# Peptides against a protein of PDB entry 4CIC, part 32

Target 1, 148 residues: chain A of PDB entry 4CIC
Amino acid sequence: KVSTKGHYGVQAMFDLAQHFGEGPVSLKSIAERQGLSEPYLEQLIAVLRKAGLVKSVRGAQGGYILAREPRDIKVGDIIRVLEGPIAPVESVSQDDPEHSLKFDFSVTKSVWEKVKKSIEEVLDSITLADMLKDAEEAQMAQGYMYYI
Target 2, 147 residues: chain B of PDB entry 4CIC
Amino acid sequence: KVSTKGHYGVQAMFDLAQHFGEGPVSLKSIAERQGLSEPYLEQLIAVLRKAGLVKSVRGAQGGYILAREPRDIKVGDIIRVLEGPIAPVESVSQDDPEHSLKFDFSVTKSVWEKVKKSIEEVLDSITLADMLKDAEEAQMAQGYMYY

## One batch from the design tools (peptide; made by RFdiffusion4, then SolubleMPNN)

Design b1_p11_2_s2 (from b1_p11_2, 6 letters changed)
Fold by OpenDDE base, seed 5:
Structure b1_p11_2_s2 (fold): chain B 148 residues (1-148), chain C 147 residues (1-147), chain A 11 residues (1-11)
Amino acid sequence: as target 1 above (148 residues)
Amino acid sequence: as target 2 above (147 residues)
Amino acid sequence: FGESAIELAVD
């Protein structure tokens, strides 16, 4: 499961992508549009900013912007920043290294590594620009449904 | 993340697969080999048994056996039984349906659905028989390294 | 084993 942190982080970044080129967006406006608590969003944005995915703009029209173009930000980049490396299984602190048959451990580990790789490939294949395109297509589809 | 439950469930099922055709295996023996607590394993096996992936055999040589051949049990089957449907994102109970821009929700949802599908495809592509084969190959590779 | 932070909760 992508944590709530990862989920909301992607939503916040997507909101910033939708407003890319329009200038800085306030955290309040993002929180309102995305249904996020402002304090929670502030924590997410702080991490994203530190990672260089978001920039803070100061002033009367201050707020946040994407630090890169939407096409240059993968969903995988956002998730890695917020969640760290994608781990399909909780690090069961196999604190007891002595009793685990090393062999069975290796085979099961390979399963989870395959899952990890698959997730990474999917998340790295999707950019914020792809998400913007999907949004536009969805809006057009809704618009056509109202005209029929 | 596959929960500890899913992880250990796959380990336990793999242990049963390694002993498939040898008769029933005791929970104690599985626990010892896999480094699992016996009480925890008992809970996992109960769920797996209820789902029809494992059978209990009674008697002096009693224990547990796979209910199906290793080739007929996917890792995805084990995970679905133990964890339920694969959800890439915790169901954020969007209990507040009113304020989420339905549209943005749809796009982000599609991302997670793609992740879900990818995970399902991977897990459904791996059987216990595949895992047995991988284990045999790993043992042979280790054996060749010692000669 | 680094605390892999992305717990993909498989619901």
Scores: peptide ipSAE 0.044, ipTM 0.796, DockQ to the pose 0.149; fails the geometry check
Fold by OpenDDE base, seed 2:
Structure b1_p11_2_s2 (fold): chain B 148 residues (1-148), chain C 147 residues (1-147), chain A 11 residues (1-11)
Amino acid sequence: as target 1 above (148 residues)
Amino acid sequence: as target 2 above (147 residues)
Amino acid sequence: FGESAIELAVD
């Protein structure tokens, strides 16, 4: 499962993508639109900024913008920044040495590596630009349902 | 991440697959080979048995066997039994009604559904028979390195 | 910096 952190991170980045080219967006406005607490969003944005996915703009109309175009930001990039590398199996914490029978069954490991690769391929195939396009298509489809 | 439960469940089922056709295997022997506690394995086996993936054999040489042939058991079947449906995002627990702003952003949901589908396709493409074949190939490759 | 591996929780 993508953690809450990864999930909300993608939502926040998508909000910034929807406003790309319109200037800086305040954290308060993002939090309100996405149903997030402002303090929580501040923590997420700090990480995303450090990773170079978001820029802070100072001034009276200050806020945040995407550091790159939506087409140049993959969902996989966001997830890796917030969650780290995609691991399909929790590494049995090294800290319980007694039950660390590293039966590194090479065969079971290969199964999880295949899962990892598949997830990475999916997440790296989706950009914020793709998500914007999907949103536009969904809105058009809803608009057509009201006219029928 | 596959939970510890799912991971060890696949290991235990694979152990039973390696002994398929040789008769019942004791939980003790599985636990020893797979590095699991016997009580933990007993809990896993109980769930797998209830789901019809494992059978219990009674008697002096009693134990457990696969209920189906290794080719008829997918890794995805084992994971679904132990973990439930594959969910790529934790459902924000229904229990906190206040922060349940179900901004079910249809677009973000679609991303996670694509991830789910991809995981399911992988796990449903791998059987215990495939894992047995991979193990045999790995052993042969190691054997050739010693020659 | 704890390698927070993306946990796939299967519910």
Scores: peptide ipSAE 0.042, ipTM 0.790, DockQ to the pose 0.139; fails the geometry check
Fold by OpenDDE base, seed 3:
Structure b1_p11_2_s2 (fold): chain B 148 residues (1-148), chain C 147 residues (1-147), chain A 11 residues (1-11)
Amino acid sequence: as target 1 above (148 residues)
Amino acid sequence: as target 2 above (147 residues)
Amino acid sequence: FGESAIELAVD
């Protein structure tokens, strides 16, 4: 499962993408639109800012903006920043040497590596620009349903 | 992450596949070969048996066997039995209605659905027979490095 | 910094 952190991080970044070019967006406004707690969003934004995906703008109209164009931010980039490397299998904590499943059978490991690769390929194939396009198409489709 | 349950379940099923046609395998022997606790393996095998992927054989030479040929068991089948449907995102527990992220934005949901589909396709493309073949090829490659 | 691997929870 993508953690709640990854899921909400993608939502927050998508919100910033929807407002890209419109100036800084307040954390409060993002939290309200995305149904996130403001303190939780502050933690996410801090990590994303440190990674250079988001910029803070100071002043009365201050807030946050994407540090790059939506086309230059992959969903995979957001997930890697928030969650680290995509691991399909929980790494058994190295800390208990006795229960360390010593036999990472090469064959079972290869299955999980294939899963990892497939997830990475999907997430790296989707940009925030792609998500914006999909949202626009969905809105147009809904608009057509109300006019019929 | 595939849970520890899914990971070890695949290992246990693969062990049974390696011994397919050789008769019943004891839980103790599987646990020893796969580095699993016997009580943990008992829980896994109970679920797999109930799902009809494993059969119990009674008697002095009793134990467990695959209920189907290795070619007829997908890794995806094992994972679905042990972990349920592959969910790429933790379903926020429905229990706190106030913090239920009401806005499952259709677009973000579509990203996770694509991830889910990709995982399912990979896991459904791999059978225990494919894993056996890969193991044989790896053993042959190691044998050639020693000669 | 804990490698928060994307835990694919198979529900």
Scores: peptide ipSAE 0.042, ipTM 0.785, DockQ to the pose 0.144; fails the geometry check
Fold by OpenDDE base, seed 1:
Structure b1_p11_2_s2 (fold): chain B 148 residues (1-148), chain C 147 residues (1-147), chain A 11 residues (1-11)
Amino acid sequence: as target 1 above (148 residues)
Amino acid sequence: as target 2 above (147 residues)
Amino acid sequence: FGESAIELAVD
């Protein structure tokens, strides 16, 4: 499962993508639009900024912008920054030495690796630009349904 | 993440697949081979049995067998039985009404749906028979490296 | 019966 952190991170980044080229967006405005708490968003943005996905703009009209164009930010990039490597299986804490899953069942591991790869491929195939396009198409489709 | 339950469930089912056609296998033997606790395995097997993936055989030589051929059991079937539907995103507990993620951002949801679909496709493409084959190939490859 | 959604824990 993508953590709540990853989920909200993608939402926040998508909001920034929607405003890309319009100048800096305040955290307050993002929080309001995305239904996120400002404190939580601050934490997310701090991580994303450190990773170079977001830039802070200082000043009275300061806020945040995407550090790269929406087409140059994959969903996978956001998830990796916020959550780290995609792990399909919970790492059994290595801390219980006695129940060391001695049988590194290579075969079962290979199943989870295939799952991991598949997830990575999907997330790396979707950019913020793709999401923007999908949103536009969805909005147009809704608009057409109301006018028919 | 596949839960520990799903992970161990697949391991247990794979063990049963390796012994398919050899008769019933005791939970003890599965637990020993797979490094699982017997009590935990009992819980897993109970669920798998109820779902019709495993059968119990009674008697002195009793134990468990796969209810179907290894080729007829997908990894996805095992996971769905043990964990339910694959959810790529943690369902934010509906219990906090105030932070109802009101913005069902259809677009973000679509991303997670794509992830879900991808996972399902992978897990549904792998049978226990495929896993058996992979194990055999791996064992042969190891044997050739020693030779 | 809590639908145990496969939580893909992203590390």
Scores: peptide ipSAE 0.044, ipTM 0.785, DockQ to the pose 0.526; fails the geometry check

Design b1_p11_2_s3 (from b1_p11_2, 5 letters changed)
Fold by OpenDDE base, seed 3:
Structure b1_p11_2_s3 (fold): chain B 148 residues (1-148), chain C 147 residues (1-147), chain A 11 residues (1-11)
Amino acid sequence: as target 1 above (148 residues)
Amino acid sequence: as target 2 above (147 residues)
Amino acid sequence: FGESALTLATD
């Protein structure tokens, strides 16, 4: 499962992508559109800003913008920033040496590594620009349904 | 993350696959080899048995066997039995309507559906027989390194 | 009890 943090992070970044080139967007406006709490969004944005995916703009029309073009931000980049490396299996915390599954059977580990690689490939194949395109196509399809 | 349940379930099923054709294996022996608690393994085996992936054999040499050949059991089958359907995103519990992400944005959902499909394809492409083959190849490679 | 199975656990 992608954590709630990753999910909402992608939504927030997608909202910023939809407004890319329109100037800075307030956290309040993002929170309202995405159905997020403002305090929660502040935490997400702080992490994304520190990672250089988002920029803060100061002033009366201040807010946030994408730090890069939507085509230069992969979904995988957002997930890695918010959640860290994609881990398909809970790493048994190294801290309990007695209950640490000593037999990290190389074969079972290889299964999870294949899963990890597959997830990474998918997430790295999708940019915010791809998501924007998909949204536009969906809107056009809906528009055609109302005219028929 | 595959849950601990899914991870250990695959390990237990793989242990049974390694002993396929040798007769029933005791839960104790599986637990010892896989580093699992016996009570935890009992819970896993109960679910796997109910799903028809494992059979119980009664008697003095009783224990458990795979219900099907290793080639007929996918890793995906094991995971679905133990964890349910693969969900890449936590379904926000429908119970809090106020905090339920109202905007299940169709576009973001499509990303997670692609991830789900990819995971399913990988897990459904790997059988216990494939895992056995990989283990044999790894053992042979180690044997050649010692010579 | 539709608890979704594969949780990508963040470390």
Scores: peptide ipSAE 0.048, ipTM 0.787, DockQ to the pose 0.532; fails the geometry check
Fold by OpenDDE base, seed 5:
Structure b1_p11_2_s3 (fold): chain B 148 residues (1-148), chain C 147 residues (1-147), chain A 11 residues (1-11)
Amino acid sequence: as target 1 above (148 residues)
Amino acid sequence: as target 2 above (147 residues)
Amino acid sequence: FGESALTLATD
């Protein structure tokens, strides 16, 4: 599962992509559009900024912008920044050494590695630009349904 | 993420696959080989049995067997039984209606659906028989390294 | 930072 953090992070980044080229977007406006608490969004944006995916703009019309073009930001990049490496199995917490999955049978591990690779391939194949295109196509399809 | 429940479930099912055709395996022996607590394994096996993936054998040599051949059990089947439908995003708990992801923007949802589909395809492409084959190949490779 | 984020949600 993508955590709530990853999910909201992708939503916030997508919101910034929709406004790319229009100037800085306030956290308040993102929070309102995406149904997020502003304090939670501040935490997400701080991480994304530190990772170089978002830039802060100072001034009266201050806010945030994407640090790169939407085509240069993969969904996988956002998820890795917010959640770390994609691990398909909950790492049995290192803290209980006795229940260390000692017999990580090489075979069961290989199953999870295949799952990991598949997830990574999908998330790395989708850019914010792809998401923008999909949104436009969906909006056009809805527009045609109202005229029929 | 596959939960600990899903992970241990696959391990237990793989243990049963390794002993397929040899008769019933005791929960104690599975727990010992897989490093699981017996009470936890009992809970997992109960769910797997109810789903028809495992059968209980009664008697002095009682225990558990796979209900189907290893080739007829997908890893995806085990995961679905133990964890339910593969959901790539945490369902925002229905209980907070105000923070309902109301704007499940169709586009963000589509990303997660693609991830879901990819996971399902992988897990449904791997059977317990495939895992047995991989184990045999790995064992042969190790044997060649020692000579 | 090391906690793997992708948890499969049981509905």
Scores: peptide ipSAE 0.043, ipTM 0.796, DockQ to the pose 0.147; fails the geometry check
Fold by OpenDDE base, seed 2:
Structure b1_p11_2_s3 (fold): chain B 148 residues (1-148), chain C 147 residues (1-147), chain A 11 residues (1-11)
Amino acid sequence: as target 1 above (148 residues)
Amino acid sequence: as target 2 above (147 residues)
Amino acid sequence: FGESALTLATD
């Protein structure tokens, strides 16, 4: 499962993508639209900013913007920043000596590596620009359903 | 991440696959080979048996066998039995009314559905027979490196 | 820092 942190991080980044080119967005406005607590969002934004995915703008109309164009930010980039490398299996902490005899069967490891690769390929194939396009298409489809 | 339960479940099923056709294997022997506690393995085997992936054999030489041929058991089948449906995102329990207003943006949901589908396709493409073949090939490769 | 990202948590 993507953690709550990863999930909400993608939502927050998508909110910023929807406002890309309109100027800085306040954390308060993002929190309200996404149903997040402002303090929680501040923590997420701090990590995303440190990773160079978000920029802060100072002033009375200050806030946050995407640091790159939506087409240049993959979902995989957001997840890696917030959660680290994609690992399909919890590395049993090597530090528990009693569980050290885990015969990491080379064969079972290969299964999880295949899963990892597949997840990475999917997440790296989706940009914030792709998500924007999908949202527009969904709105158009709903609009057509109201007119029929 | 696959839970420890899912991971060890696949290992235990693979151990049974390696002994398929040789008769029943004791839980003790599986636990020793896989580095698992016997009580933990008993819990896993109980779930796998209830799902029809494993059979118990009674008697002095009793134990467990695969209920189906290794080619008829996918890794995805084992994971679904032990962990339930593959869910890329924790469904925020609908029961917390305060978090009910989570606009599951249809777009973000679609991302996670694509991830889910990809994981399912991979896990459903690998059988215990495929794993056996990979193990044999790895042993042969090691044998050739000694020569 | 090494806590691995995608946890397939079982519901």
Scores: peptide ipSAE 0.039, ipTM 0.783, DockQ to the pose 0.138; fails the geometry check
Fold by OpenDDE base, seed 4:
Order: sequence, then structure tokens, then C-alpha cells
Structure b1_p11_2_s3 (fold): chain B 148 residues (1-148), chain C 147 residues (1-147), chain A 11 residues (1-11)
Amino acid sequence: as target 1 above (148 residues)
Amino acid sequence: as target 2 above (147 residues)
Amino acid sequence: FGESALTLATD
């Protein structure tokens, strides 16, 4: 599962992509459009900024912008920044030493590695530009359904 | 992430696959080989049995067997039984109504649906028989490295 | 209750 953090992070980044080239967007406006709490969004944006995916713009019309063009930001990049490496299995916390039988059972590990690779390939194949295109196509399709 | 439940469930099912055709295997023996607690394994096996992936055999040499041949059990089947449908995003619990802005944002949902489909395709492409074959190949490769 | 299996857990 993508955590709530990853999910909301992708939503926030997509909102910034929709406004790319229009200037800085306030956290308040993103929070309102995406249904996020502003304090939670501040935490997400802080991480994304530190990773160089978002820039802060200072001034009276200050806010945030994408640090790169939407085509240069993969969904996988956002997820890795927010959640770290894609791990298909929860690392059994090392803290239970008795059940930490490191049965790193090579075969089961290989299954999860295949899952990991598949997830990575999908997430790395989707850019914010692809998401923008999909949104435009969906809006056009809705527009046509109302006129038929 | 596959939960600990899914992970250990696949391990337990793989253990049963390795012993398929040899008769019933005790929970104790599975637990020992897989490094699982017996009580935890009992819970997993109960779910797997109810789903028809495992059978209980009664008697002095009683225990558990796969209900199907290893080739007829996908990893995806095991995961769906133990964890439910593969969902790439944690369902934001409906319980926080204020933040439940159903921005079922169609585009972000489509991303997660693509991820879901990809995971399902992988998990449904791997059977317990495939895992057995991979284990045999790995053992052979280790044997050749020692000579 | 279908709490979805595959959570990408952050370490």
C-alpha cells in the first residue's frame, strides 16, 4: 500500500502540476482543493522541498511551485521521497529477536522482489505530465457525455 | 507492503507445498521450519483452511496439507485470502468525516489502479509450483558453487 | 473486512 503520506503527497504534487507556469500556489489553496489539512500539507511540502521537488517562493504572492517541469517528475520520485524505497513487505522490525529467525527464505524474498520491481516500473513510468494529460482526457470525455 | 500476515502466510503455504504428496504436516513442524510461533501459525492456517487452500487431516499422523496442487495455488490467491483485495493505497478510514473529502481524484485513483493491476499480475503469475522450481534451481546453483 | 493487504510501509 502507498501510505496516506504517499497518497496525499502525490495529490499535492499533482495540484502543483496543474498550476505549473501560473506562479506560486499557497498551501491553503492546495489544502482546500485536495481536501487536506494545512498543517499536514506543510509537513509534506517541507519534505518535498528538501528533496528538491518543490520550491518555495517568497513575497506577497508567495507560495510553492514545482522545482521541475511536470514531465521531469515521476510518481516514483514522489513516493521514494515521502516513503523511502518501495518495500513490498513490511520489514519485520528487528525488535522481536526471538521470532527474528532470519528465514530470509530466498524464494519468498524473490517473490517480493518481483513485486517491488513491478511497482517501481509502474510508478517510474508515470510522470506528473502524464497525469495532467489523463486529467484533460477525462474532462473532455465528461464534456462529451453531457452533450450526448 | 505485504503485511506480516501475508508474508508468513506465503511462507507457510510454501512449506506445505514442499511437503505436498508426503502426507499431513504438523503445525509444529511448519512453525519450526519457518520460524513462526505455533499460535500465530494456527490463526493463519485457520483462515487458509476456511478459504479452501489448506485441508486438515485427522488421525495419529494428522496435520495439514494443501487442498490443491501447488500449480493450482497462486501467490495472489494466498494474499487475497489473508489480506483481502490488493489495494495500493490505504483506504483513508471513513471515520474522519471532516478530512474525508472524497476527492476521489480520478487521476490519482487511476495511478493507484495501475499499481494495483501490476501487483495483481505479478502475484497471479506466480504459483507455489513456480516457487518450488525456483527453490530447486537455487539449491542446484549452491551445489555447483561448492564444487 | 477488506482492509487492503499491500501497504507500502515506510521504514
Scores: peptide ipSAE 0.058, ipTM 0.793, DockQ to the pose 0.596; fails the geometry check

Design b1_p11_2_s4 (from b1_p11_2, 6 letters changed)
Fold by OpenDDE base, seed 3:
Formats: sequence, structure tokens, C-alpha cells
Structure b1_p11_2_s4 (fold): chain B 148 residues (1-148), chain C 147 residues (1-147), chain A 11 residues (1-11)
Amino acid sequence: as target 1 above (148 residues)
Amino acid sequence: as target 2 above (147 residues)
Amino acid sequence: FGEEALTLAVD
């Protein structure tokens, strides 16, 4: 499961992508549009900023912008920044040496590696630009339903 | 992440597949080979049995067997039984209505649906028979390195 | 009995 952190991080980044080129967006406005708590969003944005996916703009019209064009940010990049490497299986904490799953049977490990690879391929195939395009297409489809 | 439950469940089912046709396997022997606690394995086996993936055999040589041939059991079937439907995103607990992620933006949801589909396709493409074959090939490769 | 969806934990 993508954590709530990853999920909301992608939503926040998508919100910034929708406003790309329009100038800085306030955290408050993102929080309101995305249904996020402002303190939670501050934590997400801090991590994304540190990773160089978001830039802070200072001033009266200050806020945040994407650090790159939407086409240059993959969903996989956002997830890796917020959650780290995509792991299909919970690493049993190394802390209990006696219950260390010592028998990572090579065959079962290979199953999870295949799952990992598949997830990575999907997330790396989707950019924020792709998401913007999908949103536009969905809005056009809804607009056509209201005019019929 | 596949939960520890799903991970160990696949290991236990794979152990039963390796012994398929040899008769019932004791929980103790599975636990020892797979590095699992016997009580934990009992819980897993109970769920797998209820789902009809495993059968219990009674008697002095009692234990557990696969209920189907290894080729008829997908990894996806095991995971669905143990963990339920594959969900790529943690469902935020419905319990806090105010923080309900009401804005499942259709676009973000579509990303997670693509991830879900990809995981399902992978797990449904792998049977216990495929895993057995991979294990045999790996053993042969190791045997050739020692000779 | 909540449909406990497969939690992909990303480490």
C-alpha cells in the first residue's frame, strides 16, 4: 500500500502541477483544495522541498511551485522521496535476530522482486503532465455530459 | 507492501507444494523449514484451510496438504485469501469523518488503480508450480557451480 | 469485517 503520506504527497504535487506557470501557491490554498490539514501538508512540502521537487518563493505572494516542469516529475519520483524505495514486502525489523526471516528463500524473494519491478514501472511511466492531461480529458467528458 | 502474513503465507504454501504428492506435512516441520513460529503458522493455515487452499489430514501421519495441484494455485489466490483485495493505497480509516479523504480526485485514484492492476497481473501470473520450477532450476544451477 | 486491502508498505 502506498502510505497516506505517498497518497497525499502525489495529490499535493498534482495541485502544484495544475497551477504550474501561474506563480506560487500558498499551503493554505493547497490544503483547502486537497482536503489536507495544513500542518500535515507542511511536513510533506518540507520533504519534497529538501528533495528538490518543490521550491519555496518568498514575499507577499509567496508560496510553493514545482521545481521542474510537470513532464519531468514522475509519480515514482514523488513516492521514492516520501516513502523511500518501493518495497513490496514489509521488511521484518532486523532488530529481533531470532525471528529474522533468515530463510528468504530465493524463490519467494523473486516473487516480491517481480512485484516491486512492476510497481516501479507503472509509477515511473506516469508523469505529472500525464495526470494533467487525464484531468483535462475527464473535465471535457463531464462537460459533454452536462451539455447533453 | 505485502504484509508479513502474506509473505509467510506464500512461504508456507510453497513448502506444501514442495511436498505435494508425498502425503501430509506437519505444521512443526513447515515451521522449522520456513523459520516460522508454530502458533503463527497455525493461524495462517487456519485461514488457508477455511478458504479451501489447504486440507487437514487426520491420523498418526496427519498434517496438511494442498487442496489443489500447485499449477491450480496462484500466488494472487494466496494473497487475496490472507490479506483480502489488493489495495495499493491504505484506506484512511472511515472512522474520522472530518478527515475522510473526500477528495479522491479521479486522477489520483486512477494512478493507484493502475498500480493495483499491475500487482494483480503479476501475482496471478505466478503459480506454485512456477515457483517449484524456479526452485529446481536454481538448485541445478548451484549444483553445476559445485561440479 | 473490514475489507483489509493489501497494504503495500513502501520502506
Scores: peptide ipSAE 0.034, ipTM 0.774, DockQ to the pose 0.458; fails the geometry check
Fold by OpenDDE base, seed 5:
Structure b1_p11_2_s4 (fold): chain B 148 residues (1-148), chain C 147 residues (1-147), chain A 11 residues (1-11)
Amino acid sequence: as target 1 above (148 residues)
Amino acid sequence: as target 2 above (147 residues)
Amino acid sequence: FGEEALTLAVD
């Protein structure tokens, strides 16, 4: 499961992509459009900014912009920044020594590694530009349905 | 993330696969070999049994066996039984009406659907028989390293 | 800081 953090992070980044080239977008505006809490979004944006995926712009028309073009930001990049490395199995926190997944048999580990790789490949194959294109296509399809 | 439940469930099922054809295996034996708590394993096995992936055998040599051949049990089958449908995003419990993912924009949903499909394809491509084969190959590779 | 592995929630 992509955490709520990853999910909302992708939504926020997609919102910024939709406004790319239009100037800075306020967090309030993103929160309103995406149905996110502004405080939660602020935390997400802080992480994304620190990772260099988002830039803050100061001033009366201040806000946030993508730090890179939508084509240069993969969904996988966003997820890795927000969630860390994609792990198909919760790393049992090393801190509970008694429940050390001691017998992580190489075979079961290999299954999860295959899952991880597959997820990474999918997420790395999708850019914000791809998402923008998909949105445009969906809007056109809806528009055609109203004219028939 | 596959939950601990899914992970341990696959381990337990794999242990049963390794002993397939040898008769019933006790939960204690599985727990010891797989490093699982017996009470936790009992809960997992109960679910797997209810789903028809495992059978209980009664008697002095009682225990559990796979209900199907290892080749007929996909990892995806085990995960679906234990975890439910593979969802790449935590379904925000419908119960918090205020945080209804209202604007599940079709586009973001499509991303997660692609992820879901990819996970399903991987998990459905791996059987317990494939895992057994991989284990044998790994053991042979280790054996060759010692000679 | 435990490397919080991306938990893909399987529904």
Scores: peptide ipSAE 0.035, ipTM 0.780, DockQ to the pose 0.143; fails the geometry check
Fold by OpenDDE base, seed 4:
Structure b1_p11_2_s4 (fold): chain B 148 residues (1-148), chain C 147 residues (1-147), chain A 11 residues (1-11)
Amino acid sequence: as target 1 above (148 residues)
Amino acid sequence: as target 2 above (147 residues)
Amino acid sequence: FGEEALTLAVD
């Protein structure tokens, strides 16, 4: 499962992509549009900024912008920044000695590696620009359904 | 992430596949081979049995067997039984009103649906028979490296 | 019946 953190992070980055070229966007405005708490969004944006996916702009009209063009940010990049490497199985923390997955059976590991690779391929194939295009197409389709 | 439950469930089912046709396998023997606690394995097996993936055999040499041939059990079937539908995003429990994902923005949902589909395709493409074959090939490869 | 979605655990 993509964590709530990853999910909200992609939403926040997509909001910034929708406003790319319009100048800095306030955290408040992103939070309102995406249905996120502002404090939670601040934490996400801090991580994304540190990773160089977002830039802060200072001043009276300050806020945040994408650090790169939407076409240069993959969904996979966002997820890796927020969640780390895509792991299909929870690493059993070393600390529970009784459930030490001692036998990482090579075959079961291979199954999860295949899953991981598949997820990575999908997430790395989708950019914020692709998401913008999909949103535009969806809006056009809705517009046509109301006029019929 | 496949939960620990899904991971161990696939291991337990694979153990049963390795012994398919040899008769019933005891939970104790599975637990020992797979490094699982017997009580935890009992819970997993109960779910798998209820779903019709495993059968219990009663008697002095009783235990568990696969309910189907290894070729007829997909990894995806095991995961769906143990974890439910493959969901790429944690369903934010309805109970946290402040973090109500109210705006399931259609576009972000589409991303996760693509991920879901990809995971399902992979897991549904792998059977316990495929895993058995992979294990045999791996053992042969190790045997050839030592000679 | 909680639709326990496959949680991708990130390490």
Scores: peptide ipSAE 0.035, ipTM 0.781, DockQ to the pose 0.483; fails the geometry check
Fold by OpenDDE base, seed 2:
Structure b1_p11_2_s4 (fold): chain B 148 residues (1-148), chain C 147 residues (1-147), chain A 11 residues (1-11)
Amino acid sequence: as target 1 above (148 residues)
Amino acid sequence: as target 2 above (147 residues)
Amino acid sequence: FGEEALTLAVD
């Protein structure tokens, strides 16, 4: 499962993508639109900023913007920044010596590696620009349903 | 992440596949080979048995066997039985009304659905028979390195 | 900084 952190991180980045080119957006406005607490969003944005995916703009109309164009930000990039490497199986913490998965059978490991690769391929194939396009198409489809 | 339950479930089922056709194996023997606690394995096997993936054999030499041939058991079948449906995002429990992800933007949901589909396709493409074949190939490769 | 690996919870 993508953690709540990863999920909300993608939502926040998508909100910033929708406003790309319109100038800086306040954390308060993002929090209100996405149904997030402002303090939680501040923590997410701090991590995303440190990773160079978001920029802070100072001033009376200050806020945040995407640091790159939506086409240059993959969903996989956001997830890796917030969650770290995609791991399909929890690494049995090296620290619990007793439940040393000593028999990490090479065969079972290979199954999880295949799953990992598949997830990475999907997440790296989707950009914020792709998400924007999908949103526009969905709005157009809804608009057509109201006119029929 | 596949939970510890899913991971160990696949290991236990693979152990049963390696002994398929040799008769019933004891939980103790599986636990020893796979590095599992016997009580934990009993819980896993109970779920797998209820789902019809494993059969119990009674008697002095009793134990467990696969209920189907290794080729007829997908890794995805094992995971679904132990963990339920593959969900890439935790369903915000319907029960916490306050953090109703009300704005489950259709677009973000579609991303997670694509991830789900990809995971399902991979797990449903791998059988216990495929895992047995991979193990044999790995053993042969190791054997050739010693010569 | 613990490498918090993406936890895929399979429900």
Scores: peptide ipSAE 0.034, ipTM 0.777, DockQ to the pose 0.138; fails the geometry check

